# Peptides against a protein of PDB entry 5Z08: the designs that were tried, part 245

Target 1, 168 residues: chain A of PDB entry 5Z08
Amino acid sequence: RQKDEWAKKTSSLMKQLDWFIGEHLGAMLAAEELGGPVVGELMEIDPDDLSAGFNAHGKLKKATSQPDLDRRQRRIDDIWGPQDEQGQAHKRKRGADEALAASAEMRDLIEQLMNKLVEAGGDNSATYVEIPRESAAARFLVRSKVAMFHPNDARRLRLVDFGRDLDD
Target 2, 222 residues: chain B of PDB entry 5Z08
Amino acid sequence: GLPRLIDAIEEASKIPAKRRQTPIKPTIEKLTTHLYTHGASPDSLLRLADLLTLRNHLDQASLAAITRNLYPSSTVSDEVVLRFIGALGHGQLKPTLALQALFLRWLVMVYHLLENPGVLGQVYGVLFDLLDTAAIRPQLCHLLALVTRRKHVRPFRIQAILTLSRQTGGDPNLTGLLRVFKNYYPEIIVGDATKGRASAFKHPDPQWRQHLDEIQQRRSEA

## One batch from the design tools (peptide; made by RFdiffusion4, then SolubleMPNN)

Design b2_p24_1_s2 (from b2_p24_1, 15 letters changed)
Fold by OpenDDE base, seed 2:
Order: C-alpha cells, then sequence, then structure tokens
Structure b2_p24_1_s2 (fold): chain B 168 residues (1-168), chain C 222 residues (1-222), chain A 24 residues (1-24)
C-alpha cells in the first residue's frame, strides 16, 4: 500500500518533469546549443525561431539585422534550400528534432545523475556521471543548482545532495 | 550590528514622525546598507517581517527600501512566510497594496530558500482568492505558478481563472497561471479567452538574484 | 529509498522551474 502510493507519486512527478522538459526546456536548450540565448534569457523560443538561427551575439536573427555574411549564408540557404512549402516544413521539422534531441539529452542526464546517487550508497566520490561534452543540459543543471561539476574535471557531473542543504 | 539597528527602528516605529527626536532616515539607510552587505539572519528576518507587516509609524518609502534589501543570509522560516501572507488583502490594518506587491515579489525571489515550501501550499486558497485584486495580481500569479501542485488544480479554480480572464480582457498573468494548470490537467480546454499572450513569469530582478547568491555563498564558506 | 527518490525529484523539478523564469 505505502509503496504503491510512493510509486504513483514518483510516476506522477516523473511525468510532470518529462512534460516540463519536453514542452518548455527542450526548445531553450536546443537554442543554446545552436548559439542562441542562454537558457532563461529567452523564455518563449518557438521551434520555428530555432530554424531562423542566431547571430554572433546570441540574438534571434531578425531579418533586418543579419550581418552581410549571415545574410549571404541565409540567402544561400534560402536560394539552395527548397523555397517551397516543403523547405519551410523541413526547417520547422529540423527545429522540432533539435528540441526533441535536447529534451532526450536532459532527461537521460537527470536519470543517470539520480541512478548514480542511489548506487553510490552515500559515497560522494561514486556519484559522478561521465558526460561526453559540456552540453546546454549539463550547464543548465549546474546553473539551476541541481548538479555540480567535479572541481578538477568538467567531464564529471554529480547531483547536489539536497539532504545536506536541508539539515544545515 | 543588525540587531541594534532593528532595535532603534522598532522603537522609532512606535512614535509618529512629528514626535521623533531624531530623524529615522539615517538609521534606515544604515539598516538597508547592512542588509545589502550581509543579509538578514532568521531571527533578524522575523523581526523585520513584523516591522514590515504590522501597522506602525514608519513611512512607505522606508518600508519599501527595507523590503527591496531583504536578503536572507540563510533560510526563510514558515513563521516569516506566514507574516507576509497574513499581510495580504484588503483592510485598514493591512499594508498598502503597493507594499503587498513587493512582499509577493520577495516571496517569489526567495522561494528556493524556504525551510518548508509546503507552507505556501497550505495557504493556497488564501492566495488564490486574492486574484481579483488587480494591484497584486502580477506577482500573485507568479507566486501561484511556483506553488501550484496537482492537488490545487480543481475544477472550480479552473473555472474561476477562466471567468476572471474573460472579465479582465485576457490578463497575461492569468493566462500564464492557466498554462500551469494545464500542465497538471492537459484536458483543460483553454478556450478563446487564452488567445492572449501568456506571461512567462521571468525572475523579477536578475541583479537581486545574483546579489542573493553572493550572500548565500558567503554563508556556505563560514 | 522511495521517499528519498521522491524528495530528490521534487527538488530537481523545483530548482529547474526556478532557474527558468517559469515558462507558464
Amino acid sequence: as target 1 above (168 residues)
Amino acid sequence: as target 2 above (222 residues)
Amino acid sequence: EWAKKLKTLEEIKLRLQHSLPVVL
């Protein structure tokens, strides 16, 4: 009975987290990976905005303020990309795919961090997850005070021990 | 130290401004400077919450200045939270609506430092019933967005927000709160009333957040 | 163990939601 209630609450909370990642966080993480704004600076990134790309200053490429080189590359992509409804659909699909990939990366990273914390049995040295790269997902978890990097190795990430922060 | 500054302000708060022997403004400036530099301990935070929420002879500018510099150096107790919640709404003994908006903004900015975030969930009904008060609605919607859990999302509250959204011409803060509700119940038909832009409830003050993090970091090193 | 896992998930969710301006 109590285990079933805890399992139900955990499942409900995981679904809420998955929803939050998929509906809100994924597009912003994808934007940061594409050289866009840091997660939290721009809250409403439409997947369609991801397809427009970002300037060297991390701002959404508004049609008017693109440097000539980016205008030329966009013109090249606009000239050589199918200008048809299929080309716009392909750009929208690519933006959606990047948001899905970023959502999956964040979800997997959270799961790995939690699993390592459980497996470590209280040994803080065993709680580190090896990350292949410093992703927008990893950076966001650190900025959120959810995770921390190893002091000597930026490829090692661990979950913050929320129990200690509550007892102090 | 901070306790002596609070003592001086507490004594001055009992006396009308015209009957004070010494101007309070220099003491308020010393207090706000100290709070900006060091933050407030849990005990000092409770005393300051009483000064801010209880009717006294302090001027609104001084109360607003204290609230804008109310950095916790540690955690925020349930008692401190409840003092600010108790100060909300209409009444002759309550703080001004402008000051209440600053309290709600403060609660949003320190939400991650609450000893028990569940305390706000217990008073959820009290907060929700204040949504009709336009002057505090933006900050109230933001706080409710943080506090809302599945247990709070009830049919009557969904209908109340939808009705209020229609009456307000689609207030973006109410649309934002409805979107939070939809996260728990996707079946919420956010009808035509939500064609309005939802508020993204951004952090109210990034500079204040950064400065709070610096104060909190010094505690972890001590 | 389940209580610790749930508390951890709640805290993760809260910290993520606070670090984002709540995209409501």
Scores: peptide ipSAE 0.399, ipTM 0.520, DockQ to the pose 0.284; fails the geometry check
Fold by OpenDDE base, seed 1:
Structure b2_p24_1_s2 (fold): chain B 168 residues (1-168), chain C 222 residues (1-222), chain A 24 residues (1-24)
Amino acid sequence: as target 1 above (168 residues)
Amino acid sequence: as target 2 above (222 residues)
Amino acid sequence: EWAKKLKTLEEIKLRLQHSLPVVL
């Protein structure tokens, strides 16, 4: 009885988390991966001003065409620039596919982090998940104080031990 | 005038809100209206900096309202700057981190009015050591972006930002600061940790800037 | 164990939600 109630509550909460990731977080994560704004940091940072850098007086320089920044900006412009209706449909589809991929990556990463925490039985050294890359998902978990990187290895991520932090 | 309003607020600041004979809000509103219309002279600005940075019985809303209307009518002295810098960090005697963020934002917005911009460069270490404080980091990185010169870009600080960037999951403000460092040392590999967008450090409030410019223009005509 | 898992999930959800800009 109690175990079944806990299982139902856990399942319900997991569904809510999956919904939250899919409906809200996935698109923002995809935007970050594509060189969009960082998730959770709606600083009014115009990407165009980022390219300009600062002069010796702390003023933004005019955007010098740096080719590699131009490639990233072109990708953004290729994603957000005014394209014809067919180009917009392809952009929407690609954006949806990237949002789905980002949602899946976030979900999988959370699941791995939780599984490792359970398997470790309280050994903090055994709680690390190896990540193939520093993704928007991994970065967001760290910014959100959900996860932390290994101090010496950015490929190792672990869940924050909420048990100690929640009882304080 | 402004000095008399400051006098009244200084006296009220010594007394807990529950023990005040008169509400302070009307006096704060008169002060903020005056500041919005005329700005603060250097002398008034120093007195207001003390009210904002020293522990007193003023409520956070009043302190925030004064800070949002803290238009200099002239220049900003080193002494005023040092009051705000001295108010940063953790401690029971320090202003709230929310108010500290407003102070840093204010310093960014008035940076061009500093009598000696070099004063911030002298306290660069104090500012840099506060980068771990998440609540003030956005404004602190912006201020550091303005203040940073080649002399401040040291290997240990580069490594400290890179380490903190990893620990924060690539905070874009730290990435923005690293980009400023890269202007002095192009060899700085802002590595995979900076696949995130850097902050542009745009002006925090264009309307506040415009209004400041109007106040400053009136001084040039007098 | 189940209580710990549930609390962990709750905390994950809360921290993720609080880290988003509240689109008011």
Scores: peptide ipSAE 0.390, ipTM 0.454, DockQ to the pose 0.279
Fold by OpenDDE base, seed 5:
Structure b2_p24_1_s2 (fold): chain B 168 residues (1-168), chain C 222 residues (1-222), chain A 24 residues (1-24)
Amino acid sequence: as target 1 above (168 residues)
Amino acid sequence: as target 2 above (222 residues)
Amino acid sequence: EWAKKLKTLEEIKLRLQHSLPVVL
């Protein structure tokens, strides 16, 4: 009985989290991942200027056509750039696909972090998830104070133990 | 003219909004319209910098509107710059962090009009020590990217920004600033944590830049 | 364990929501 009530409450809260990630966070994560603004920052950093970098005088270098940065910038321009009518539908679809991918990555990462915390049985060393890359999702979790990197290894991420902070 | 509008706003700024005999909003609108059309002289910029940075009874929307229309018609003096820098950080007498972010954005957009760009280099430490303040970090990193010279890239600052980058989950503005540092010291291991996106620090407002250029051109033709 | 999991999820949700720019 109690376990079933807790399971129902957990499922309800997970659905609310999934909705929040999908409806609000996913697009912003995708924008950051593609080289848009950072989630939570108002500054749209246009990635064409990201590719260019700065010279020793603080001036933007000319964008060296690095094809991958151009692809990310095109993806951001595809998400946030002035959309011409026919380009808009494909751009919207691609933006939606990237937002879905970012939402899925965020969801999976949260699940892994929670599972590791449960499995660790109080061993703080066992709470780390190995991440293949520093994603927008991983960065946002750290900025949000939900997770923290291992001090010596940025590929290892753990959930913050909220239990210690809430008993004060 | 602009000086008379500033006089009226200065006097109104001494009085709480509830005790003003006349609404200030129409005078603010006249000021911002004048600034948009003609810009501000160096003397007017100093007076406006004091209005923006000193604690007074002006509302945040009015202060933000003035800041968004703060087009220099000429150069920007060291004194004006130092007013805005002195207004940064935490404290009961400081402007809001939102307004501080607008000041930093303004300094970025007018950087090429500074009478002495070196003044920002003299206060580099003050600016750098504010990087932990998340609300102003984007604009602060952009300003630091413009200001940074070899003399500022010290081991302790390299370590500080690397530490802060890790603590913030690889803030792209910090990564952008680290790339600027690496231009002076190629040996800086921008470690795996900096595989994140670096900010490019684009011009914050191209339309504002274009309008500034139009105001500056009118001065060169006079 | 379930109570801890639920509390953790609630805290995750809250911290994520508070870290978003309030779309004014």
Scores: peptide ipSAE 0.388, ipTM 0.442, DockQ to the pose 0.285
Fold by OpenDDE base, seed 3:
Structure b2_p24_1_s2 (fold): chain B 168 residues (1-168), chain C 222 residues (1-222), chain A 24 residues (1-24)
Amino acid sequence: as target 1 above (168 residues)
Amino acid sequence: as target 2 above (222 residues)
Amino acid sequence: EWAKKLKTLEEIKLRLQHSLPVVL
């Protein structure tokens, strides 16, 4: 009985998370990957700062070179710029596909992070997920203080242990 | 140190400004400078919460200045949270609505430092019932957007927001909160985005956040 | 275990939602 209630609550929460990722976060993650605004800092970051990317600690780099701005602005314009009707349909489809891909990546990454945390049994060294690339999803999890990069390896991401605050 | 500054302000807060032998402003400035540099410990934070929330003889500018510099050096206890929540609403003993808005803004900005974020979920009803108070509504909607869980999204609250949204001409913060509710109940029709920009509930102060993160980092190194 | 998992998921969801500008 209690286990079934927990399972139902967990399933319900997962569905809510999946919905949140799919309906809201995925499109924003895709926009970030395509050179759009940074998820979570969308409104606080100067578009110029967005081009700088993130350091190994998930901090925004200082905008060094003008060329990345132009490439990003082109991508933003390529995403959001006035396109001909055919170009808009192709962009909408591409944007939808990218949003789906970003949603799937975020969902998978969260699942991996949670699984590793459970499997590690308290060993912090075993909690790291190896990520093939620094994605918008990974960056967003770090910015959200959900995950943390390994201090010496930006390809290793772990879930922040919320546990100390959860048992009290 | 900070405790001595708080002691001096506590004593001064008992006395009307016209009867004070010494001006309190220099002590308030020392306090705010200290808070900006070092933050407040849990104990100091509780004492400051009492100074901010209880009726005393401190001027509104001083109270606002303390609130704007109320950086926690560590966690924020349930007791501190409850002091600020208890200070909300209308009443002769309550802080001004302007100060209440600053408290709500502060709770938004320190939400990730709460020892128990669930405490806000326990007082959800109290917060929700204040949505009619226009002066605090922007920050209140933001805080509720953070706190809201499926258990809070009840039909009567959905209807209450919809009704209040109509009555307010589509307050963007209420539309904002309603979209958070829609995350739990997709069938909620948030009226056409055409009539009002829903509030994005951005961080109220990025500079304050950055400075808080710097103060918090010093604790992790100590 | 289930309680911890649920609390963790709640916290993840929370932090994600808070980090989004609720672009409403």
Scores: peptide ipSAE 0.381, ipTM 0.511, DockQ to the pose 0.287; fails the geometry check

Design b2_p24_1_s3 (from b2_p24_1, 14 letters changed)
Fold by OpenDDE base, seed 4:
Structure b2_p24_1_s3 (fold): chain B 168 residues (1-168), chain C 222 residues (1-222), chain A 24 residues (1-24)
Amino acid sequence: as target 1 above (168 residues)
Amino acid sequence: as target 2 above (222 residues)
Amino acid sequence: EWAKKLKTLEEIYQRLKYHLEVVL
């Protein structure tokens, strides 16, 4: 009974996190990966303003009237999009794919970090996940104070011990 | 192949343009075409980094052309990174500030290919101390935005960037970097001088990125 | 163990949200 309730709560929260990553964070992570703004430095660029594209100077392009592009795709394409229609469409698709990839990477990284924290049984040395690259996902987790790099190895990432950081 | 083109350019770089028997431009064009098509291996990157960063007799247009086509075919070593970092700042032996800006732009564009991204974090102080150099500041702030970690956000650096922001009339790149700092320390008062537009630090060249991705993809398939 | 996992997820989620809200 209690385990089932905790499992349900965990599943519910995981779904909320997955939604948050997919709907909000993934596009921003993909933007950062593509050399866009660091996640969060996207000011309230209206998703619709983000649909207009950013020029090579980081300025919003004039809103191209294509209504049906997923706001997420528009955001990435606006950060990164070629100015020509075909280039914009390809960039939109690529941007969506990059947002999905970034979302998946963030999700997987969070899961790995959590699993390692559980498996380590209190051994801080065993809590590190090896990351293939310093991704936007990894960087965002560090900026968010969710994770930290190993002091001597930027390829090793661990969850912050929230228990210790809350007691200080 | 690429090594032979580099050899020819290295030899030509030792000789003043007026004393060269043959124009180097055709060899530079062959090099840049090769780099565009195939990228540069780590070894070739190191040699090219030396050509770009060390004082030689190559013209600025040639150096800029090489830098614009400096696609890594694989990873970027710490040594290559350090060559470019060592070339930054003022000095008679250093590359022009225009070329330094291209190097910083390049480092931003290849940041995800660094063998050790932490290397830039180790030289963070060197990079940060160059923020007063207006000619490289845009690209430098962008690079610092990628590199900055909590350990780098120190009170003296916060104060330094705030002071420099005031002195520059709110340079949007400094405001952007200060926003990155604020991510680690929310209590950072981005004062009135920073009410300006922050730079979003967008990718400097989307076409270059796309082409880099194509070169990198060929490596993953090999 | 489940409580720790949930608390960790909550903290992750809150920190991610907070970071976006502070940076936005």
Scores: peptide ipSAE 0.354, ipTM 0.419, DockQ to the pose 0.233
Fold by OpenDDE base, seed 1:
Structure b2_p24_1_s3 (fold): chain B 168 residues (1-168), chain C 222 residues (1-222), chain A 24 residues (1-24)
Amino acid sequence: as target 1 above (168 residues)
Amino acid sequence: as target 2 above (222 residues)
Amino acid sequence: EWAKKLKTLEEIYQRLKYHLEVVL
């Protein structure tokens, strides 16, 4: 009975997390990977907005050509901006694919971090996940104080010990 | 030989200075002399990286002396690189920022000896996110200048450098890094605040380079 | 074990959500 309630609550929370990652966080992670804003600086990035690209300031390019943009800023906007309509459709699809990929990477990384924590049985040395690269997902977990790098290996990531933060 | 000197220092590093039966300084001097004369093998280099990056009872002067004499006799492995990268930033278990600056300087000076220079590109964001740390910024910008590829030059990083450059009053090292970014994206508008002198990222120590070349040459003759 | 897993997930979710809310 109690185990079933915990399992049900865990499953429910996992679904909420998966939804949160898929619907909100994935697009922002993809935007960061594409050279947009750092996750959190721009809320509600639509995957379609990823196709518009980002200016040198990490801001979404509004389709409104402000006429007063210096020719150099306009060129940055042309490089990172939507090209022609066919290029826009391909970029939109690519933006959606990047958001899905970023969502999957974040989900998998969280799952690996949790699994290693369980497997370690309290040995902090065994809680590290090896990351192939520093992704937007990994950086976001560190910024959010969910994870931390190994003190001597930047490719090793572990969950933060949440028990210590509850006592402070 | 070098392994026995490392063994003695590893054992001494576990013990507080006040509880050591023998002073460590003579052993450190022997180690640094050996490193200066012969360099460090890959295996010895890893052990020394652990001594330098792990929290132990070695004094800062000894750690700095080892780092200044850390000549690779061969290549530098990914594992050694990752030890030094992992030691960067703030934390009670991390080396001092002064020692971290020496590690970054070392990585710059041995960059051409890395088995896989791409390893630094994989941890590029870890390095980039430390640019706000003033004490390591000069060496960090130099390392990033070597590591930066087109894939790393992203709008958010361009903006982050521009913002930090404004906040720092136009740090020459940040301006230097932004010039490296401009090589990939010439259109990068360097705002008026960046009219400052850029660092040229010259080799940090020409004498150290020459001595490294002599150590590396002896390996090719053996 | 299940309670620890759930608390860990809750903390992860809260920290992720909070970080998004504060950086705005």
Scores: peptide ipSAE 0.332, ipTM 0.392, DockQ to the pose 0.234
Fold by OpenDDE base, seed 3:
Structure b2_p24_1_s3 (fold): chain B 168 residues (1-168), chain C 222 residues (1-222), chain A 24 residues (1-24)
Amino acid sequence: as target 1 above (168 residues)
Amino acid sequence: as target 2 above (222 residues)
Amino acid sequence: EWAKKLKTLEEIYQRLKYHLEVVL
């Protein structure tokens, strides 16, 4: 009975977290990856805004094709496509795909961090997840004080030990 | 020799100043004189990095004096670099921010002697996240200016530095770092966000550089 | 173990929300 209640509460909280990541955080994370505002500086990033591109100031790029754009910025601009109706549809789709990808990355990262914490059995050295890249998701977890980088390797991320703060 | 001086300081560092039988100052002076004359080997650098970065009973003046005379006689290992990086930030176990600024200054001045300059690129996020710490920001921006490569210039970091530049009223070191970013992304607008003059990141101590070059030259002749 | 996992998830969720609410 009690184990089943904990399992149900955990499942309910996971669903709430998945919803929060998917409906709110994913678009903001995608915007940050695309050169938009830092997650938390802009509350309402419309997925359609994820389709216009961001300037170096985190503002929506007006569709001025600057020729010297970095290949990634070109890829962002290519994700943003020409402003024709087909380009806008492809653009909206790509913005949605980037939001989904960012949501999946955040979800997977949280899951890996949780799994490593459980597997480590109290060994702080074993709690590190190796991250393939410094993502908006990883940065957001660090800014939120949910995770911390290894002091010697920014590719290694672990959960903050909440236990000290939860027992006090 | 240098190892024996380090041994004596390591043992003294375990003991509170009031409980030491002998004053440590003469030994620190001998150490700093030796470092000034001969520099430090890689092994000695590691031991000195531990003395400088780990919490012990050495006084801040002694730690600062050692740091100011920390001339590498050869290369600087990744391990030595990581000791200094691990000492950065806030916390009761961390060195003072004044000492951290000296460590960052040291890393700038010995950057060309790193065995693997790429090690700083691996900890780039850790360094970048400390930019809000005003006391270390000048040296941190200078170090980041040396370390920054295209892979580090991310949209988030561009926005973060622009935001921090606004919050600081246009810190010239942040403007200088943003100018380095602009070398990789020409579309970055430096002027409108930064009412201030950009730092040129000049060498922090030309005399220290000259003396380092003399120590390094003596090694190549031996 | 399940209680610890749930508390950890709750703390993650609260910190993520709080960071959005305070930075916004």
Scores: peptide ipSAE 0.331, ipTM 0.398, DockQ to the pose 0.236
Fold by OpenDDE base, seed 2:
Structure b2_p24_1_s3 (fold): chain B 168 residues (1-168), chain C 222 residues (1-222), chain A 24 residues (1-24)
Amino acid sequence: as target 1 above (168 residues)
Amino acid sequence: as target 2 above (222 residues)
Amino acid sequence: EWAKKLKTLEEIYQRLKYHLEVVL
């Protein structure tokens, strides 16, 4: 009875996570991989903007907010925007394929991170997953405080230990 | 036991070395041997943090020896962390920059034992503003590399690192910190100033890590 | 074991959502 309730809750939550990754996160991860905006971030930092200097609040001294929106919108439009009908179908298909690939990579990475945490039995050294590259998925997990890189090896990623925060 | 050794050192720390009835060195050696063998409890860590960070009459060699043997047997509280952070910077009441570098190195080595790693993120600005201090910069960059989250990566801080990197001739620790910033903002074009080798922020002392793991394992069996 | 797995998944999902909601 209790095991069945836990299994049902786990299955329900996994379906919600898979939907969230597939329908919302995958496209944004694919955009980041293609050199678009960082997932969630509206900030493109141009070297010229860095050279112009920032105010005490970390904002650009020049109100280039519209040009940066237009450049980012152009990059989003260049990645996802309507080209001519045949070019649109190919770009939409390529964009959908990249979003699917990014969703699959994120899902696989989460599964590997969870499996390693369970297998490690409390040994923090055994909790690391080897990643082939610093993907948008890996970076997003680190930014969201879900995962951490190994301090000496950026090819090793581990789940953040939530248990210490939950047993307190 | 450890509490009695700390009591003796606390009392001796109030008295100038020339006015002590007994030399403190043998008591410091007993303390460091005990810390190496058993580690320090949370309560003992707090008392030792006060001895290390507050102005007293202990010599620099004794303070450095205690810091090098400061193995936690358990977790590290926010209060202990804040004592070490509060000891950083310039001032007549602050510890020496050499001792501050040892404190930062210790925080790097025990980062995985902090009760709340988020406490360092709350004082991120205080740590970042000390990057111009050359004597502590290597360990400070390493600590910031562990602590940095997206909320800390701001355009003004990116520009501050780039400016300081140019002024220092491309300090590899600053380049390493900028690489950590790039993990949160891939769009950061690290211009010509970062053609230098980035520091990999390797563990400062593998032998110290191994010995810490042995002390921590004894606690899990108890 | 199942309780720990569920809590871990909940925390992952919540952190991923929160990070997008704060940024979007």
Scores: peptide ipSAE 0.330, ipTM 0.421, DockQ to the pose 0.266

